# Ledger of designs, part 23: peptides against a protein of PDB entry 6A30

Target 1, 150 residues: chain A of PDB entry 6A30
Amino acid sequence: AQDADNVLQPIMDLLDSNLTLFAKICEKTVLKRVLKELWKLVMNTMERTIVLPPLTDQTMIGTLLRKHGKGLEKGRVKLPSHSDGTQMIFNAAKELGQLSKLKDHMVREEAKSLTPKQCAVVELALDTIKQYFHAGGVGLKKTFLEKSPD

## One batch from the design tools (peptide; aimed at target 1 D16)

Design b2_p18_6 (made by RFdiffusion4)
Pose (drawn by RFdiffusion4):
Structure b2_p18_6 (pose): chain A 105 residues (1-54, 100-150), chain P 18 residues (1-18)
Amino acid sequence: AQDADNVLQPIMDLLDSNLTLFAKICEKTVLKRVLKELWKLVMNTMERTIVLPPSKLKDHMVREEAKSLTPKQCAVVELALDTIKQYFHAGGVGLKKTFLEKSPD
Amino acid sequence: DEVEGVFRKAAEEYLEEK
């Protein structure tokens, strides 16, 4: 849990002062649109940075084996991810839980 | 003022539950 906090700390320091500034000055729809968009952005960047997928093999170029995360690493990632989701739900001001769960991103 | 800190508190509360 402490490790997951440390992982999310950089992105939380960035969004905190912001998300906070918004909803204060945005209409509901405007806020929801921004959060939905920032949500897609975070999920996409994570997909393309910490978990980029894995070369000519014999003759026909095959994808290499993924280097598995350690058990502790897997757990930290799952928890950190579940935490960002709650962060965007924001207890009922951010995105609805139903939207986040069915988010294709 | 009601919304200030809500986003961060929600993440903290979720981690405390774990």

Design b2_p18_6_s1 (made by RFdiffusion4, then SolubleMPNN; from b2_p18_6, 7 letters changed)
Fold by OpenDDE base, seed 2:
Structure b2_p18_6_s1 (fold): chain B 150 residues (1-150), chain A 18 residues (1-18)
Amino acid sequence: as target 1 above (150 residues)
Amino acid sequence: SEVDGVFSKAAKDYLASK
């Protein structure tokens, strides 16, 4: 549990800020679309990060994500005025776009085998991320989360 | 709002259940 928490914390810090903002300013249908794209991005980034380097640095995935999320406000975002809502969405989309570019620059190396411990951590991390994106039913449907994002 | 902290709560609840 502690190992999974160490892996997840940097990711969650970024996601909490972004998803909190999106939940406030987006309609349900727009939010769902954003969540789907973010889900794909997160899953693909994790896959690449796990396959390329040895998963020795548990914070590596989170660090990579956070490095591209610096422009987003953390914590309680002041509800922008209605006029500022569009700008906030644009800024958030821009940050997500930068993260997507990072994905495209990651060259997949030969898959390194994970130790049983690392596999267990990854499995727990994936389950946690699924629950996070499901968000008690207000986020993505479980049936969608069980499918490959590829 | 109704959705404030919902995502974070879901993750925390899951971690606490393990």
Scores: peptide ipSAE 0.177, ipTM 0.753, DockQ to the pose 0.738
OpenDDE base, seeds 1, 3, 4, 5: peptide ipSAE 0.168, 0.109, 0.120, 0.162; ipTM 0.750, 0.681, 0.691, 0.742

Design b2_p18_6_s2 (made by RFdiffusion4, then SolubleMPNN; from b2_p18_6, 11 letters changed)
Fold by OpenDDE base, seed 1:
Order: sequence, then C-alpha cells, then structure tokens
Structure b2_p18_6_s2 (fold): chain B 150 residues (1-150), chain A 18 residues (1-18)
Amino acid sequence: as target 1 above (150 residues)
Amino acid sequence: SKYDGVFSQAYKDYLAKK
C-alpha cells in the first residue's frame, strides 16, 4: 500500500545506508550485535511513534530516525578507513544511547488506539523490516525478530 | 566481509516489491 511505503521508505533508506557499510567493515560478532541494537532501536521508535503521535504523519517515523541518525547517514559514499569505521560505530552507539534516553523522557501521552487501517500499515511495515533484518538468513534469525524487543 | 552486499541486496529486494 502507498501508505505503508510512505512510512517504510525513510526507514529503509536509513537502514540501507548504515548497514551496508557496517556489513563491509564489521566481523560477524560485531555485526550481529549492531543488528540487534539497531533492531531494538527501530522497534522502540516505531512503538513510540504509534503510541504518541497519530500516524497521520506518514513520514514521522522516518523523520525521527533520520533526526537521530544524521551522523551515520553521511557515510554512504565514502568507505571509511578502519579508524573511521570504528568512529562511525562509536557514533552510532552514542546515538543509540541517546535514543534510549529519549525513551525515558518521552511522556507517554494518552495511548491513542490505532485505527484498523493504521494497524494494517504498521503490520506491513514490521513484516518488511523483519524481512530486511533477516537478509535471506544471513542477518538476524526469524525467532529473534518474532520475539518482543527487550 | 562475507556479509558484504547482503543488506544492499535486501534493500534491492524491498525496492523490487514496491
């Protein structure tokens, strides 16, 4: 659906920009850890966007992720040196930490119930993101993606 | 890395389904 695409596209662009680079420079265990943390971040951000603002702004999730991911997005074109790669991971971790703190400060406004249409859009978005993180079986396991994010 | 390109391909697959 076009509505789902409007929500997904900014998220997928951000994920592609960051994970493409990390997949190149990280060894297996580091990459898996990054994937798990990024998955949690995405799920938490989506949860907040669903609970706090009405999904009337289809770009809100992507905008929120982009605002917090600005430091990582610039790196898509230039393969960083080993030092640059480490710094990028550090910056990503710092940004993730800041986003985690933002969770604690986001006043739970009254949980607005999603309309059936909004629920369908979110479900489709989640399925697409899960498929991306699974990456044909090379990324995160399906069993991990199907569990509630801690 | 053995994971080089896997997420890029996943992204392409997403685009192809749109």
Scores: peptide ipSAE 0.443, ipTM 0.893, DockQ to the pose 0.326
OpenDDE base, seeds 2, 3, 4, 5: peptide ipSAE 0.435, 0.433, 0.435, 0.434; ipTM 0.890, 0.890, 0.891, 0.890

Design b2_p18_6_s3 (made by RFdiffusion4, then SolubleMPNN; from b2_p18_6, 5 letters changed)
Fold by OpenDDE base, seed 2:
Structure b2_p18_6_s3 (fold): chain B 150 residues (1-150), chain A 18 residues (1-18)
Amino acid sequence: as target 1 above (150 residues)
Amino acid sequence: DEVDGVFRKAAKDYLASK
């Protein structure tokens, strides 16, 4: 459990503020649409990260996300309290767009087979991130999360 | 706000159940 948490913390730290903002200001259908697109991005990123680089103890996902997350802090324009909801969404979407850069930094290293322990951690992490996106029913439906993001 | 931390809470609660 702790290993799975460690894997996901950087992702959650990156997403939480923006997702919370979206949940507050977006209509439910809009929120779901954003979450669906984000889910696809996260799943594709995780898939590439799991398949291509060895899960080193410092989860490459965490390192990659931290490296890109630091770039997000520098661009964190204080959401002016007076910005209309549209501007807030735009800014948040721009920040989330930096997740796409994560794809470019995933250098194809030799696919090392995951150890059984690593597989178990990844499985738990995947299940956990599904629950994260489900958010007790506020987020995406379980049936959507169980399908291939393709 | 009711939605504050709702995503993280869902993950945390799930992990705690494991």
Scores: peptide ipSAE 0.610, ipTM 0.937, DockQ to the pose 0.885
OpenDDE base, seeds 1, 3, 4, 5: peptide ipSAE 0.608, 0.596, 0.608, 0.606; ipTM 0.938, 0.935, 0.937, 0.937

Design b2_p18_6_s4 (made by RFdiffusion4, then SolubleMPNN; from b2_p18_6 with E4D E13D E16K E17K)
Fold by OpenDDE base, seed 4:
Structure b2_p18_6_s4 (fold): chain B 150 residues (1-150), chain A 18 residues (1-18)
Amino acid sequence: as target 1 above (150 residues)
Amino acid sequence: DEVDGVFRKAAEDYLKKK
């Protein structure tokens, strides 16, 4: 449990303030959409960090965030531009863009096969992060989190 | 506020049970 907590603390520290803000200011459907996109990003990041050696990944996460960031630019979700809330969402989304730096805090385990202990920690971390995103029912549905993001 | 720390609490509560 402590090892899984240590793995997740950097993620939670980065996300908590912003997700709390989103939960306060966003309509439920908007919040769910944000959480779904974030969930995919977290799952992809975790998978890559576990499976891929660190050297190739700076380029790929940067490229994925750039590709998805450029995709977010053309998808003008015309959020009503002038509400203080929209600017707050934009600022919070910009801070979430720093999730790319979270990679440096995820244990660069060498591309060696995970030990049974490491596998157990990863499994617990994955289960815990699902509960994080479920947020006692405020967040994503359990049925969504149990499905492969693929 | 009711939503303050709701995400972290969900994770921490789960870990405490394991």
Scores: peptide ipSAE 0.547, ipTM 0.926, DockQ to the pose 0.860
OpenDDE base, seeds 1, 2, 3, 5: peptide ipSAE 0.525, 0.518, 0.506, 0.531; ipTM 0.921, 0.918, 0.916, 0.922

Design b2_p18_7 (made by RFdiffusion4)
Pose (drawn by RFdiffusion4):
Structure b2_p18_7 (pose): chain A 105 residues (1-54, 100-150), chain P 18 residues (1-18)
Amino acid sequence: AQDADNVLQPIMDLLDSNLTLFAKICEKTVLKRVLKELWKLVMNTMERTIVLPPSKLKDHMVREEAKSLTPKQCAVVELALDTIKQYFHAGGVGLKKTFLEKSPD
Amino acid sequence: KTAAEKRIEELAEELKAA
C-alpha cells in the first residue's frame, strides 16, 4: 500500500491542484468532458510507458517473451491502478463507476 | 487509511463543497 502511494504520488501532485480548480469553475458537463479526456490520457500513457509490450527468431521475426513483474510489483501495480480509478470517481463528483469500469482505455 | 486514500477523500470533499 505504501509503495502504491509512492507510485501515484507524482501524478497526484500534478492533477490535485487542478481537478480541484476545475469542478469549482466548470459546468458539470464541462468537468465530465475534461475528466473523461484526462482519464483516457492517463490510461494511454501508462499503457505505453510502464507496460510497453516486448526480433528475428530463426527466420520470421517473432515477439519476445515479456519480462514478468515480481509478485510485489504486480500487487503494487494492481492497487495503484485501482486507486487511480477511485481518484477519478472522486466519490461521486468525477466519472461514474459504471463508466470507468467499461472504459475501453 | 493510506495517504492516497486520504487525499482522494479530501479532493472529493473539496469538489462536493464547490

Design b2_p18_7_s1 (made by RFdiffusion4, then SolubleMPNN; from b2_p18_7, 9 letters changed)
Fold by OpenDDE base, seed 2:
Formats: C-alpha cells, structure tokens, sequence
Structure b2_p18_7_s1 (fold): chain B 150 residues (1-150), chain A 18 residues (1-18)
C-alpha cells in the first residue's frame, strides 16, 4: 500500500495541478476531453513503467516527474488573473507535452516478469488512478476506465 | 481516510464545483 502511494504521489501532484487549472477554465465537455487525454498519457506511462523492471525505476520516474515538476514550479507563470484563457491552455498543453517527453526517456528494458509483490502494487496503483479519474462520478465513466488496457 | 483517498475527495470536490 505505501509503495503504491509513493509511486502515485508524483503523478497525482502533476495531475492535481493540471486538473485544478482545467476545472477553472474549461467547460465540462472540454474538461472530460482533457481527462481522457491525461488518462491515456498516464496509462501509457504506467504500461512502460511496468514493462521496465524494478521499483527502483519508479523512484526514478518519481524523480524525473519531480525534476520536471520542479521545472514546472519555476515555470509557475503566475498567470496574471487577466492572462487570456488561451495562454493558460497553452501552458497546460506544454506541461502535458513534458509528460510525453518523460515517457520517451523511459528505456525499454527487457520485460522482466513482475514479482507478485510488484503486481499487487501495480494493481493497487491502477485502481487508485481509476478512482482518481472517476472522481466520484463527475470525471470519466467507469466503463471508459475499465476498457483501457490494464 | 488514506492520503490518496483525501486527494481523490479534494479533486472530486473541485470537479463538482466546476
């Protein structure tokens, strides 16, 4: 459980920042579209992380996400209250683009079979992420989350 | 509630307010 939380914490920090921004500036349909794209990105990142062996690399992903997140903190453009909604969307898109680049830096090591413990951590992490994106029913539909390749 | 559950609740609240 604690291992899953440690893996998810950097991802959730990034998602919370982005989703908080999008929730303020986007209409509900646009927000759902953003959630779908974020879900795809997270699932793809998780898939690559699972294919990459030991949990030590999850700390690397966390560190990489933190390094990119720290770059984001310095890039906390306090969007002036009057910054055009277009600039906010552009900045958010740039942040999403950085996540995609992080994905490309994940070296495909040989698919080692996860230990039962690692599998349990991944399953718990996936369930938690699904709950996060479902957001008590106001986020993505459960059916959409379940159809996404685990 | 676990820290993750609290985070989900906070997000849920933010999304409901939007």
Amino acid sequence: as target 1 above (150 residues)
Amino acid sequence: MTPMQQRIEELTKKLKEA
Scores: peptide ipSAE 0.277, ipTM 0.816, DockQ to the pose 0.609
OpenDDE base, seeds 1, 3, 4, 5: peptide ipSAE 0.273, 0.255, 0.265, 0.274; ipTM 0.814, 0.804, 0.808, 0.813

Design b2_p18_7_s2 (made by RFdiffusion4, then SolubleMPNN; from b2_p18_7, 7 letters changed)
Fold by OpenDDE base, seed 2:
Structure b2_p18_7_s2 (fold): chain B 150 residues (1-150), chain A 18 residues (1-18)
Amino acid sequence: as target 1 above (150 residues)
Amino acid sequence: MTASQQRIEKLTKELKAA
């Protein structure tokens, strides 16, 4: 469990920051769409990152996401007026677009063999991140999360 | 609860409030 938390910590830090902001500025339907796109990005990134380097306590997932993602700072959200909201959403969308570039920079190399322990950690991490995106039922549907992220 | 579970709960609350 601790290893899974360590693996997820960097990516969740980024996700928490961005989703907190998006939850404040986005309408529910827009927020749902953002969640779906983030889910796809995260799953694709995880898949590539797991196969490329050895799985460690701190995976390259969070580091890569931070590098390519212009993470939105939580502190930037002063409660916007109506006019400010549109611009904020636009900026947020732009930032998400930068995250998508991560996919292009991650070329799958030879598959790394995982130890049984590492496999267990990955499995737990995957389950945990699904729960994260499900968010007690107010996030993405379980059926969506169980399908291919492509 | 784990740190991840705490994050899940926090996100849940934030999304419910949205």
Scores: peptide ipSAE 0.583, ipTM 0.935, DockQ to the pose 0.713
OpenDDE base, seeds 1, 3, 4, 5: peptide ipSAE 0.580, 0.569, 0.581, 0.576; ipTM 0.935, 0.933, 0.935, 0.935

Design b2_p18_7_s3 (made by RFdiffusion4, then SolubleMPNN; from b2_p18_7, 7 letters changed)
Fold by OpenDDE base, seed 4:
Structure b2_p18_7_s3 (fold): chain B 150 residues (1-150), chain A 18 residues (1-18)
Amino acid sequence: as target 1 above (150 residues)
Amino acid sequence: MSAMEKRIKELTEKLKEA
């Protein structure tokens, strides 16, 4: 449990910041679309992270998410009026798109078989993320989250 | 309740209010 929390913490910090922003600026329909894209991104990132060797990953994702998240922290963007929401979404999408480019820099190290402990951590992490994106029913539907390849 | 579960709950409430 605590290991899963430690692995998820950088992702959750990023998600918390972005989702809080999106919840404030997006209409419900737009928010759901954003959540779907974020879900895909997170799943893809996790899939890649799990394939990466455990020792370098916490620091690299933490550092990459911190490097990208520190870029986000310095932008104490005062919530401007409704018109700036689109640009903020675009900027957030651009930042998330840079996380997609992080895909290309993660060297395909040989998929080492996860230890049973690592598998358990990943399962717990996945369940936690599913709960996060479901958000008590206001987020993504459980059926959508469950259709994502495990 | 884990720290993460509490965080999820807090986020869930924020999303419900939006």
Scores: peptide ipSAE 0.128, ipTM 0.706, DockQ to the pose 0.698
OpenDDE base, seeds 1, 2, 3, 5: peptide ipSAE 0.125, 0.124, 0.113, 0.118; ipTM 0.708, 0.704, 0.694, 0.699

Design b2_p18_7_s4 (made by RFdiffusion4, then SolubleMPNN; from b2_p18_7, 7 letters changed)
Fold by OpenDDE base, seed 4:
Structure b2_p18_7_s4 (fold): chain B 150 residues (1-150), chain A 18 residues (1-18)
Amino acid sequence: as target 1 above (150 residues)
Amino acid sequence: MTASQKRIEELTKKLKEA
């Protein structure tokens, strides 16, 4: 459980900032769409990270997300109270676009088979991130989340 | 409660308030 938390913390740090912003500025339908796109992005990123480098104790996701998240922390624009919601969405989308670039920096290393412990951590991490996106029923529907390959 | 679970609860609250 603690290992799964350690893997997820950098992802959640990135998502929490953006989702908090989106929740404030987006209507329900737009927010749901944003969540769906973020879910796809996160799943694709996780899948690639699991397939590409062996889960070293320093979660490459964590390091990469911290490396890119430090780039995002530098972009913590104190949203002026009067900024156009469209511009905020655009800026947030630009920040999320950096996650897509993270995808390009993950060099295909030979897929080392995960140890049983690493598999268990990944499974728990996936279940936890599904719960995160479900957000007690306010976020994405379970049926949508279950369609994503885990 | 794990750290992740706490964050899920926090997100849930934020999204409910939106």
Scores: peptide ipSAE 0.361, ipTM 0.855, DockQ to the pose 0.735
OpenDDE base, seeds 1, 2, 3, 5: peptide ipSAE 0.354, 0.360, 0.351, 0.330; ipTM 0.856, 0.857, 0.853, 0.842

Design b2_p18_8 (made by RFdiffusion4)
Pose (drawn by RFdiffusion4):
Structure b2_p18_8 (pose): chain A 105 residues (1-54, 100-150), chain P 18 residues (1-18)
Amino acid sequence: AQDADNVLQPIMDLLDSNLTLFAKICEKTVLKRVLKELWKLVMNTMERTIVLPPSKLKDHMVREEAKSLTPKQCAVVELALDTIKQYFHAGGVGLKKTFLEKSPD
Amino acid sequence: SESVEERIKKIQEAAEEA
């Protein structure tokens, strides 16, 4: 849990002062649109940075084996991810839970 | 996630003030 907090700390310091500034000055729809968009952006960047997928093999170029995360690493990632979701739900001001769950990103 | 819960509360308070 402490490790997951440390992982999310950088992105939370960025968004905190902001998300906060918004919903204060945005219409509901405007806020929802921005959050939906920032959501897609975070999920996509994570997909393309911490978990980029894994060369000529014999003759025909095959994808390499993924280097598995350690058990502790897997758990930190799952928890941190579940936490960002709650962060964007924001207890009922951010995105709905139903939207986040079915988010294709 | 006590720190995250605190950040969520700040967002909720700011939304209520608006």

Design b2_p18_8_s1 (made by RFdiffusion4, then SolubleMPNN; from b2_p18_8, 10 letters changed)
Fold by OpenDDE base, seed 2:
Structure b2_p18_8_s1 (fold): chain B 150 residues (1-150), chain A 18 residues (1-18)
Amino acid sequence: as target 1 above (150 residues)
Amino acid sequence: FSNVQARIAKLQKAYKEA
């Protein structure tokens, strides 16, 4: 559905940029750890986004993700030193964490149950993101992705 | 979702090169 694509594109754009960068700068074991932490962060962010604001505001989250993603384009991919890599991971985590701060400004409207259509969009989004993190078996294991991040 | 598969393929390539 077009709605699922609209929700996924900003997340996927952010993930493409960050995961590609991490793949270049991280050793395999470090990369796996980063992927696990990013997965938890994405799942927690999605859960919060689904439970608190109506899905109509996901366009706002997408817009915010786009605004933060544009800041990465201007940097010449200098191979960051080990210290720079840690800072980049921290910055990426911080950028993803700022999605949680947007939540504090959204009025706690009563948790309206998702419509069947909204549920289907969320399910499709989750499945797509799982596939992305699994990356045909090169990324995270399916067993890890199927477990609750809590 | 052809775009998603292409993006996954690019990511796989990046991971293999790592």
Scores: peptide ipSAE 0.391, ipTM 0.870, DockQ to the pose 0.574
OpenDDE base, seeds 1, 3, 4, 5: peptide ipSAE 0.362, 0.349, 0.385, 0.374; ipTM 0.860, 0.856, 0.868, 0.864; seed 4 fails the geometry check

Design b2_p18_8_s2 (made by RFdiffusion4, then SolubleMPNN; from b2_p18_8, 7 letters changed)
Fold by OpenDDE base, seed 2:
Structure b2_p18_8_s2 (fold): chain B 150 residues (1-150), chain A 18 residues (1-18)
Amino acid sequence: as target 1 above (150 residues)
Amino acid sequence: SSRVQERIKRLQEAYKEA
């Protein structure tokens, strides 16, 4: 459980910051669309991360997320103008897209089958992320989250 | 975890205020 929390914490921090921002700046229908796209991105990233790298370097996910997380100064979230909001979404999407570059660094190690412990951590991580996107029914529907994004 | 539930609660509040 603690290992799963450690792996999830950087991702959850990123998602919490971005989804909170999107909730403030997006209309409900737009927010749902953003959530769906983010869900697809997260699922694709996780699938690639599970299939390609040994989960060994918790430090790499943490380091990549830390390097980009320093730029969100706790400044007063001035409601960005429509142009600023679009740019913020684009920047957030770009930052999330950098998670895909984590794939390129992780591809070089032989796809070792995840140990049962690693599988359990990944399953717990997926369940936690699903709960986060569902947000007690305010976010995405469970039926959508349970379907393969493919 | 209690932390995850707290974050979900914060997110729910953010969605209600939107």
Scores: peptide ipSAE 0.353, ipTM 0.855, DockQ to the pose 0.604
OpenDDE base, seeds 1, 3, 4, 5: peptide ipSAE 0.324, 0.298, 0.343, 0.327; ipTM 0.842, 0.828, 0.850, 0.841

Design b2_p18_8_s3 (made by RFdiffusion4, then SolubleMPNN; from b2_p18_8, 9 letters changed)
Fold by OpenDDE base, seed 2:
Structure b2_p18_8_s3 (fold): chain B 150 residues (1-150), chain A 18 residues (1-18)
Amino acid sequence: as target 1 above (150 residues)
Amino acid sequence: FSKVQERIEKLQKAYKEA
């Protein structure tokens, strides 16, 4: 449980910040589309993170997420003008896209099979993220989240 | 779990206010 929390906390902090921003600036249909794209990105990132690195690299994800998360604290959430909102989405997508670069650094270590304990942590993490994206029914549909190829 | 639920509730509130 504690290990799962340590892995989830940086991801959830990033998602909280970005999804809260998107909820404020996006119309409902646009928000759903953004959520779908973010879900795909998170799932792809997690899949890559599960297949490639030992648990020690989760600390690197946390460190990378922390390094980029500190940049968002300084900006007074001025409701970005329509142009600023698009740029913020682009910047957020770019920051999330940098998580994909973490893949390139992690590819070098042999895909060791996850221990049962690591699998349990990943399953808990996935369930938590699914709940987060579902957001009690106001976010993505459960059917969409469940059909996502793990 | 309590922290996750709190985050979900905050997010739900943000989505309802949008």
Scores: peptide ipSAE 0.294, ipTM 0.828, DockQ to the pose 0.594
OpenDDE base, seeds 1, 3, 4, 5: peptide ipSAE 0.273, 0.267, 0.283, 0.267; ipTM 0.817, 0.813, 0.822, 0.815

Design b2_p18_8_s4 (made by RFdiffusion4, then SolubleMPNN; from b2_p18_8, 8 letters changed)
Fold by OpenDDE base, seed 2:
Structure b2_p18_8_s4 (fold): chain B 150 residues (1-150), chain A 18 residues (1-18)
Amino acid sequence: as target 1 above (150 residues)
Amino acid sequence: MSRVQERIKRLQEAYKEA
């Protein structure tokens, strides 16, 4: 449990900041679209993270997410004016897009089979992220979250 | 887990206000 929390913390920090912002600035339909795209991104990133690097380096996911997360702390979530909103969405998307760079750093490690403990951590992590995206029913539908992102 | 649930709750509140 503690290991899963440690792995999830950087992702959750990123998601909290961005999704809270999107919830404030987006109408419901746009928000759902954003959530779907973010879900795909997260799932693709996790799949790559599970298949490519040994989970032993909690430090790499943490370091990569921390290296990119430091840029978010300085932004007082000023509700952007309409013109600023687009730029903030773009910046948030750019920051989330840096999760795709996680792929390039992770591709170099040999695909190691996960230990049962690592599998349990990943499973818990996935369940937690699903709950986060579902958000008690106000986010994405469970049926969507249970489908493999194509 | 408690921290995660609190974060989810905050997100739910944000979505309700949207």
Scores: peptide ipSAE 0.320, ipTM 0.834, DockQ to the pose 0.629
OpenDDE base, seeds 1, 3, 4, 5: peptide ipSAE 0.291, 0.263, 0.313, 0.295; ipTM 0.823, 0.808, 0.832, 0.823; seed 3 fails the geometry check

## One batch from the design tools (peptide; aimed at target 1 L19)

Design b2_p19_1 (made by RFdiffusion4)
Pose (drawn by RFdiffusion4):
Structure b2_p19_1 (pose): chain A 105 residues (1-54, 100-150), chain P 19 residues (1-19)
Amino acid sequence: AQDADNVLQPIMDLLDSNLTLFAKICEKTVLKRVLKELWKLVMNTMERTIVLPPSKLKDHMVREEAKSLTPKQCAVVELALDTIKQYFHAGGVGLKKTFLEKSPD
Amino acid sequence: SLAEEIAETLEKWIPDIFE
């Protein structure tokens, strides 16, 4: 849990002062649109940074084997991910739980 | 370090969404 907090700390320091500033000054729809967009952005960047997918093999170029995360690493990633979701739900001001769960991103 | 890279990337891109 402490490790997951440390992973999310950088992105939370960035969004905190912000998400906070918004919902204070945005209409519901405007806030929801921004959060839905920021959400897609975070999920996409994570997909293309910490988990980029894995060369000519014999003759025909095959994808390499993924280097598995350690068990502790897998757990930290899962928890941190589940935490960002709750962060964007924000207990009922942010995105609905139903939206986040079915988010294709 | 990867989390910091994500944060730096988001910091560059987020202003566009805010406008």

Design b2_p19_1_s1 (made by RFdiffusion4, then SolubleMPNN; from b2_p19_1, 11 letters changed)
Fold by OpenDDE base, seed 3:
Structure b2_p19_1_s1 (fold): chain B 150 residues (1-150), chain A 19 residues (1-19)
Amino acid sequence: as target 1 above (150 residues)
Amino acid sequence: SKWEEIRKILEEKLPQILK
C-alpha cells in the first residue's frame, strides 16, 4: 500500500490541481472530454512507468509535474474572467502536450516481467485510479474505465 | 488517503457541474 501511494502521489497532485481547475472553468461537455483525455493520459503514463524502470521516469515526470503544477496557485478561485479561463485551458493543454512528448522519449524497453510485488502494486494503483475517475458514478462510466488500456 | 479525499471532492462537485 505504501509503495502504491508513493507511485501515485505525483499523479494525484497533478490530477487534484488540474481537475479542480477544469471543474470550475469548463462547461459539462468540455469537462467530460477533459476527464476522458486525462484518464487516457494517466493510464498510459502508468503503463509506461511500470514497464520502464520506475526511478528515472518518476523523477522526470515528477519534476515536470512539479514545474507545471506550481503555476496553478492554490489560491482563492476567483471566477476567472473569460480571458483568464481561456489562458488557463491553454496552459493546461500545453502541460498535457509536454507530458505526451515526454512519453515519446520513453524508449519502449522490452516489457520486463513484473515481479509479483510490482503486479500487486500496479493492481492496487489501477483500482484506486478507476475509483477516482468513476467518482461514485458522477465521473466516467465504468464501461469506459474498463476499456481503457490496462 | 489523498485519493479518497480527491474522490470525495469529485463526488461532491461533479454532480453539480454535470447536471
Scores: peptide ipSAE 0.022, ipTM 0.508, DockQ to the pose 0.064
OpenDDE base, seeds 1, 2, 4, 5: peptide ipSAE 0.019, 0.019, 0.016, 0.018; ipTM 0.494, 0.508, 0.488, 0.489

Design b2_p19_1_s2 (made by RFdiffusion4, then SolubleMPNN; from b2_p19_1, 9 letters changed)
Fold by OpenDDE base, seed 5:
Structure b2_p19_1_s2 (fold): chain B 150 residues (1-150), chain A 19 residues (1-19)
Amino acid sequence: as target 1 above (150 residues)
Amino acid sequence: SKWQEIAEILAKQIPKILK
């Protein structure tokens, strides 16, 4: 439990800060779209991490991210007004949509075998991520989360 | 982008789950 929490904490901190801001400045429909795309990205990343060698997977993900993105921004970007912010979030959602197709550009190698302990940690991590994206009902629907690839 | 940052964090952190 602690291992999963420690690994996810940096992600959770980033997500909490950004999604809180997005929730304030964007429309609900746009936010939902962003969450869905982000969820897909997370699931795909986890799947690839399990199936592919860690170094290779990270390298490929990084390459694809750089290919699809205009660049990694330094620091916290000030978001514009509500309307402009919504448009930016919408564009970001589209970008995430492209990144969610990571599997289409990655050739799978032999799947890694996990120990029972590693499996338990992965399961706990997945549960934590699901809980986060559900966010007590204000986020993604449980049915969507359960039907998504695990 | 912010999304790239998130994805990169995921790419770096998730493999640590498997250690």
Scores: peptide ipSAE 0.019, ipTM 0.527, DockQ to the pose 0.063
OpenDDE base, seeds 1, 2, 3, 4: peptide ipSAE 0.016, 0.018, 0.018, 0.016; ipTM 0.444, 0.526, 0.536, 0.442

